# Ledger of designs, part 209: peptides against a protein of PDB entry 6B4J

Target 1, 315 residues: chain A of PDB entry 6B4J
Amino acid sequence: DITMQWYQQLQDASMQCVLTFEGLTNSKDSQAKKIKMDLQKAATIPVSQISTIAGSKLKEIFDKIHSLLSGKPVQSGGRSVSVTLNPQGLDFVQYKLAEKFVKQGEEEVASHHEAAFPIAVVASGIWELHPRVGDLILAHLHKKCPYSVPFYPTFKEGMALEDYQRMLGYQVKDSKVEQQDNFLKRMSGMIRLYAAIIQLRWPYGNRQEIHPHGLNHGWRWLAQILNMEPLSDVTATLLFDFLEVCGNALMKQYQVQFWKMLILIKEDYFPRIEAITSSGQMGSFIRLKQFLEKCLQHKDIPVPKGFLTSSFWRS

## One batch from the design tools (peptide; made by RFdiffusion4, then SolubleMPNN)

Design b1_p25_8_s3 (from b1_p25_8, 11 letters changed)
Fold by OpenDDE base, seed 3:
Structure b1_p25_8_s3 (fold): chain B 315 residues (1-315), chain A 25 residues (1-25)
Amino acid sequence: as target 1 above (315 residues)
Amino acid sequence: MDPVELDTNLPEPATEEQAVTLDLS
């Protein structure tokens, strides 16, 4: 399976990255610990500052992240911080930055769907300039949300139930599994972030270059989802999240082919979702139904709420 | 309607054009 090979390759690259900076992370030296903390803050704080407030502020954040990744000193916590402070500094920062982008999907986008767009445009622009950060974003995303690959993790003989639950993307703390609503909320945030990344380009970059992970991956994602048996609640939730965020972009890019896909979803795949949907899961099902019916009726997918306009970039 | 077996084992379409050639027929 090519998709599983790709998944595994990204996970292996991510694990290898962790091994490369293990010296920095495991150091008992006080200076190394200080450097680690400074680098971690420098990598993560700018991402947490991403907001829908002003395009100028978003540019400042982007420039700061790019400067850090480029080996330039940046101000963080009142100190000058550079990846050159440690030989593993760049690898560590790339990993932590990528982790933080995915975490913003998991937390911020999960709670505020509109936040997907400013986070995604920065992530896309950084990915364009720093491909390794993009690969690490995918690795983190795939690990936390296997449905972003997409694949459905299978229970293997001898596997602990908790480990299987973690593979499915659930948080398990103190032998307590995460509540379904919280799980779906986090998965939704990550899928929405992904759906935003694949369609957005940093407006101040070289837009003549091919998107490093563009809408073709959105088409692939949809195709893969449709070839899989639906999961109860999960498929209806994430398919809605994906289509709400990138459906307009896919419609514009793929035109008639996109509408064929949408009809296939409504007429063939949706009954399969219905067949596995319990009465307690009807919310996600109904939401997807209403969305699909509205889109097909109007022959349009609306631009998602929070989509960045030219006015945003002039602010 | 024949189930359009979306052969999703399609290698990642190297180009956006190849992604469109998902024969949804």
Scores: peptide ipSAE 0.017, ipTM 0.603, DockQ to the pose 0.052
Fold by OpenDDE base, seed 4:
Structure b1_p25_8_s3 (fold): chain B 315 residues (1-315), chain A 25 residues (1-25)
Amino acid sequence: as target 1 above (315 residues)
Amino acid sequence: MDPVELDTNLPEPATEEQAVTLDLS
């Protein structure tokens, strides 16, 4: 399976990255610990500062992240911080930055769907300049949300139930599994972030270059989802999230083929979702239904709420 | 109208160009 090979390759690359900076992360030296903390803050704080307030502020954040990844000193926590402070500093920063982008999907976008766009445009622009960060974003995303690949983790013989639940993306703490609503909320945030990344280009980059992970991956994702049996509640939720965020972009890009896909979803795949939907899961099902019906009726997919306009970039 | 048997086995386009040319008929 090509998709699973790609998944595994990204996970392997991520694991190798962790091994490369293990000396920094496991150091008992007080200076190394300080450097680690400074680098971690320098990588993560700018991402947490991403907001919908002003394009100028977003540019400052981007420039700061890019400067850090380029080996330039940046101000963080009142100190000058550079990846050159440690031989493993760059690998560590790339990993932590990528982790933080995915975490913003999991937390911020999960709570505020419109936050997907400013986070995604920075992530896309950084990915264009720093491909390794993009690969690490995918690795983190795939690990936390296997549905972003997409694949459904399988229970293996001898596997603990908790480990299987974690593979499915659930948080398990003190032998307590996460509630389904919280799980779906986090998965939704990550899928929405991904759906935003694949359609957005950093406006100050070289727009003549191909998107490093563009809308073709959106088509791929849909195709793969439709070739899989639906999961109860999960598929209806995430398919809606994906289409709400990137459906307009896919419609513009693939035109008639996208509408054929949407009809396929409505007429063939949606009944399969219905067949596995319990009475307690009707919320996600109804939401997807209403979205599909509205889009097909109007022959249009609306631009998602929070989509960045030219006015945003002039602010 | 004969039910257009929608090919539910959608190919995965490797490129954006391939995705655009994907016939779902």
Scores: peptide ipSAE 0.018, ipTM 0.594, DockQ to the pose 0.054
Fold by OpenDDE base, seed 2:
Structure b1_p25_8_s3 (fold): chain B 315 residues (1-315), chain A 25 residues (1-25)
Amino acid sequence: as target 1 above (315 residues)
Amino acid sequence: MDPVELDTNLPEPATEEQAVTLDLS
């Protein structure tokens, strides 16, 4: 399976990255520990500062992240920080930056869906200039949300139930599995972030270049989902999240072919979702149904709430 | 990438005529 090979390659690259900076992470030296903490803060704090407030502020954040990845000194926590402070500094920063972008999907976007767009446009722009950060974003995303690949992890003989639950994307703490609503909320945030990344280009970059992970991956994701048996509650939830965020962009890009896909979802895939949906899970199914019925009736997919306007970039 | 070149491995859910009726282009 090509999709599973791609998944595994990204996971292997991510693991290799961790091994590459192991000397920095495992060092007992006080100076190395200080450098590690400074680099971690420099990589992650700018991402946490991303907001919908002003385009100018978003540009400052982008420029700071790009400067850090380019080996330039940046101000972080009142100190000058550079990846050149340690031979493994760049690899560590790339990994932690990518991890933080995915974490913003899992936490911030999960709670505030509109936050997907400013986070995604920065992530896309950084990915364009730093492809390794993009690969690491995918690796982190796929590990936390296998449905972003998409695939459904299978239980293997001899596997602990908790390990299987973690593979499915659940958080398990003190032998307590995460509640289904919290799980779906986190998965939704990550899928919404992904759906935003694949459609957005950094406006101050070379937009004539091909998007490093563009809408063709959105089409692939939809095709793969539709070629899989639906998973109870999960498929209906994430399919809605994906289409709400990137459906307008996919409609504009793929036109007639995209409408054929929406008809396929309505006429062929809905009965399959319904067949596995319990009475207590009808909420996600009904939400998807109403969205698609509205889109087909109006012959339009609305621009998602929080989409970045020209006025945002002038602020 | 031309949308026509995308192999989705999906059945064709609608005729071209039906699809064009949904397209606002």
Scores: peptide ipSAE 0.017, ipTM 0.580, DockQ to the pose 0.065
Fold by OpenDDE base, seed 5:
Structure b1_p25_8_s3 (fold): chain B 315 residues (1-315), chain A 25 residues (1-25)
Amino acid sequence: as target 1 above (315 residues)
Amino acid sequence: MDPVELDTNLPEPATEEQAVTLDLS
């Protein structure tokens, strides 16, 4: 399976990255610990500062992240911080930065769907300049949300239930599994972030270059989802989230072909979703159905709320 | 119904002539 090979390659690259900076992370030396903390803050704080408020602020954040990744000193926590402070500093920062982008999908976007766009445009622009960060974003995303690949993890003989639940993307703490609503909320945030990344280009980059992970991956994602048996509640939820965020962009890019895909979803895939949807789970199905029916009726998919306009970049 | 295979390798920009090869098999 090519998709699973790609998934595994990204996970392997992520694991190798972790091994590379293990010396920094496991050091008992006080100076190494300080460097680690400073680098971690320098990598993550700028991402946490991303907001929908002003394009100028977003540019400052981008420039700071890019400077850090380029080996330049940046101000963080009142100190000058550089990845050159430790031989594993760059790998550590790339990993933590990528982890933080996905974490913003999981938390911020999950709570505020419009936050997907400013986070995604920074992530996309950083990915364009730093491909390894992009691969690590995918690795973190895929690990937390296998539905972003997409694949549905299977229970294997001898597997602990908790490990299976974690593979599905559930948080398991103190032998308590996450509630379904919280799980779906987090998955929704990550899918929405992903759907935003694949359509957005950093406006101050070389826009003549090909998007490092563009809308073709959106088409691929949809195709893979449709080629899979749906999961109860999950598929309907995430398919809606994806289409709400990137459906307009896919419509503009793929035109008639995209409409054929939407018709396929409506006519062929919906019955399969319905067949596995319990009466208590009809909410996600109905939401997807109503969205698709509206889009097909109007022959249009609306621009998602929070989409970055020219006015945002002038602020 | 067998899973409909969608062509995932659509060239960008997708042209109208590029049939979504639904493997309706």
Scores: peptide ipSAE 0.022, ipTM 0.605, DockQ to the pose 0.080

Design b1_p25_8_s4 (from b1_p25_8, 11 letters changed)
Fold by OpenDDE base, seed 3:
Structure b1_p25_8_s4 (fold): chain B 315 residues (1-315), chain A 25 residues (1-25)
Amino acid sequence: as target 1 above (315 residues)
Amino acid sequence: VDPVSLDKNLPEPTVEEEAVVLDLN
């Protein structure tokens, strides 16, 4: 399976990255520990500062992240911080930055769907300039949300149930699995972030270049989902999340072909979702149904709430 | 009027996109 090979390659690359900076992370030296913490803060704090408030502020955040990744000193926590402070500093920062972008999907976007767009445009712009960060974003995303690949993890003989639940993306603490609503909320946030990344370009970059992970991956994602058996509640939820965020962009890009795909979803795939949907899970199904029916009826997919306009970039 | 019939100016799908469409048919 090509999809699983891609998944595994990204996971392997992520694992190799972790091994590369192990000297920094495992150091008992007080200076190395300080550098690690400074680099971690320098990588993650700017991402946490991303907001929908002003395009100018978003540009400052982007420039700071890019400067850090470019080996330039940046101010963080009242100190000058550079990846050059340690030989493993760049790898560590790239990994932690990518991890933080995905975490913002999991946490911030999960709670505030509109936050997907400012986070995603920064992530996309950084990915364009720093491809390794993009690969690490995918690796973190795929690990936390296998549905972003998409694939459904399988239970293997001898596997602990908790480990299987974790592979499915559930948090398991003290032998207690995460509630389904919280799980779906986190998965939704990550899918929404992904759907935003694939359509957004940093407006101050070289927009003539091909998107490093563009809308073709949105088409691919949809097609792969449609080729899979639906999962109860999960598929209906995430398909809605994806289409709500990137459906307008996919419609604009693929026009009639995308409408064919939406018809296929409604006519062929919906019955399969419905067949596995319990009465208690009808909410997600109904939401997806209503969305698709509305889109097909109006022959339009609305621009998602929170989409970055020209007015945002002038602020 | 089938919405599929109106817009002849579809961007050409990439080879990857075509392959994926074929897997859906």
Scores: peptide ipSAE 0.025, ipTM 0.608, DockQ to the pose 0.038
Fold by OpenDDE base, seed 5:
Structure b1_p25_8_s4 (fold): chain B 315 residues (1-315), chain A 25 residues (1-25)
Amino acid sequence: as target 1 above (315 residues)
Amino acid sequence: VDPVSLDKNLPEPTVEEEAVVLDLN
């Protein structure tokens, strides 16, 4: 199918990127190791510094990331660092940067949902200027959270259970699978980050350009989810996360068409979720139910908590 | 206007995206 082809293309591009910088990553040379570490820090530290504190600080972070990706020297760890220090430096930095954005979804957004917005607006702005970083963000996101594609990985004959669990997005360490609550928390963070990326634009960019991965992908994501059989607990959780973060934006963009989508979710799809929901999973189900009912009753979807305002950008 | 507000010129759902919704109806 087209969705799986797109998924595979992004994974292939990500794999090719890894192969391109393999010489840098596998080098035993002390100088190459130093360069690798400096580049890795330069790519990842700015992303970890993203916060909800001030728009001015967010701009500084963005400018630093963009400068690094543009081949300009940046200060990192008290040293001048440039992707030009190694022929594979740019590919490595793009890959590590994209990986770090997804990790912030997996970790920071998972714990603090409001963190989705400042991370997402930087990611969106960098994606606009550096499309390859965007593709790598998707590749990392899709690999860690197949539900972001969306698809549900299937168990194949002869597959090891651990490999299947990893394909589903579970962490498996020392033959122990991640607990369901932790798994869903990480998936929620990544979906929330994605839902924020598709609706946000960097305010200091060229606003005349089309969003590189905009709200049409939100519509596509919902449509694809609805065409799939729901997964127990997963679908209810992630559908809520997605709608809470980008439902207001989708409502504003698609108006009546989006309300038709919500009605379809409530009337046709929600009973299918209910049918597979166990008594122990009622929390996610009830949360989605209450959200949908409230939105339909009020004929409105609230702006998500943590949404960046004009006042944020003046700080 | 919020500087991160949606572009008013975002395209409507594609025919393929609409078809997916219609196939569910």
Scores: peptide ipSAE 0.024, ipTM 0.583, DockQ to the pose 0.064
Fold by OpenDDE base, seed 4:
Structure b1_p25_8_s4 (fold): chain B 315 residues (1-315), chain A 25 residues (1-25)
Amino acid sequence: as target 1 above (315 residues)
Amino acid sequence: VDPVSLDKNLPEPTVEEEAVVLDLN
C-alpha cells in the first residue's frame, strides 16, 4: 500500500530526527539543558502567539520562526536564542516547531475552529521554505491522528489494549482511556488544521512555486476515506470537518469532479455511515447529512468561517 | 436498471497546471 509506505517513511524520518538531537535532549550538562529549553521556547512560543486578530502580527510571528530556522538569533524569554548554540539545535527546533503546529490543531483548533486558518497559513509558509518542517508536521499529525493519513490502525496479536487505543489516537493515562467526545474533538482539530494547510499559501512567499502539500492531497484524502469502510462516529465527524474547511477550495479546484465526489459521498458512502451509526452517535451523522444536503441543494460549498481575507492581511 | 458499477476508485483528477491557488487578492 503506497499510503502506508508514505506513512512509514515519514515516521522513520521523524524517528531519525529524534535520534539526531538525542545528545541535546538527554544531556545532563547544565548549559545544554539551558540551550534545549531556550530553543524549545523559541520554537513553540511564536506558534502559540498566532491569532486571528491582525495580519501584521502574523507576519511578525512568521518572520521570527523563519529567522530562527535560518540560523539567525531571535529574542525569546528576554534572551538571544539561535539554533547555532548547539550542533543539534536546528533538528531539535524543526522537530519541536512541527510538534507545536500539530499540538495547536489538537488543542486550539479543537476548541476554536477558526484558529485553523492563521495557524495553517504560517505552517504552509514555513513548509514552503523549510520542507523538513513540513515532513515533520505530517509525521506528528499522522502519529496523533492516523485518520489524517488516512488509515485505521489494526489490532495486532499480542498487542495490549491500551497500546491499540493509543495507536487509534486516544490518550490513555493511568489506565484510563480518553472519553469519546474529547477524542473526537482533538481529531477534529487536527483534521481541520490539515484541511486548512493544504489550501493556504503564505501571501508573502513565492506564489509561482507549487504548494508543497496542496489540494491534490485533499483529493487523495477523500478518495482514500471513501475507499475505506467507515468507522462509527469517527468517519462522519472527520469527513464533515474536512469538507467544511476545504470543501470550498476543492470545489473551486476540481469543479465537476468534486461534485461527482460529493454525490458519491451522499448516495453511496453516506448510507454505509448510517448503517454503523448508533442512536447515541446521531449528532455527527446528522451534521454531515445537513452539510451535504445543503451543499448539493445550493450547488455551492460555503467559504469556511475564519477564512483569511485581504482585509486580514491589511490589518 | 443496470447496476451503476460505482467504480470505487475515484481517480485523482489531473491537476491541470493552472492550479488557481486561491488568490488571497
Scores: peptide ipSAE 0.025, ipTM 0.539, DockQ to the pose 0.117
Fold by OpenDDE base, seed 2:
Structure b1_p25_8_s4 (fold): chain B 315 residues (1-315), chain A 25 residues (1-25)
Amino acid sequence: as target 1 above (315 residues)
Amino acid sequence: VDPVSLDKNLPEPTVEEEAVVLDLN
């Protein structure tokens, strides 16, 4: 399976990255520990400052992240910080930056869906300039949300139930599994962030270049989902999240072919979702159904709420 | 009207016209 090979390659690259900066992470030296903490803050704080307030502020955040990744000193926590402070500093920063982008999907976008767009446009622009960060974003995303690949993890003989639950993307703390609503909320946030990344380009970059992970991956994701048996509640939820965020972009890009895909979802895939949907899970199914029926009736897919306008970039 | 092929293996369209959706206008 090509999709599973791609998944495994990204996970292997992520594991290899962790090994490359192990000397920095495992150091007992007080100065190395300080450098590690300073680099971690420099990589993650700018991402947490991303907001929908102003395009000018978003540009400042982007420039700061790019400067850090380019080996330039940046101000963080009142100190000058550079990846050159340690030979493993760049690999560590790339890993922690990518991890933080995915975490913003899991937390911020999960709570505020409109936050997907400013986070995604920065992530896309950084990915264009720093491909290693993009690969690490995918690796972190796929590990936390296997449905972003997409694939459904299988239970292996001799596996602990908790480990299987973690593979499915559930948080398990003190032998307590996460509630289904919280799980779906986190998965939704990560899928929405991914759906925003694949359609957005940084407006101050070289837009003549091909998107490093563009809308073709959106088509691939949908095709793969449709070729899989649906999961109860999960498939209906994430398919809605994906289409709400990138359906307009996919419609513009693929036109009639995308409408054929929407008809296929409605006529062929919906009965399969319905067959596995319990009465208590009808909410996600009904929401997806109503969205697709509205889109097909109006022959239009709305621009998602929170999409970045020209007015945002002039602010 | 080309029959909507219910083929679940929808091929990716060969021509990507716009790789980017930015309303900067």
Scores: peptide ipSAE 0.018, ipTM 0.525, DockQ to the pose 0.214

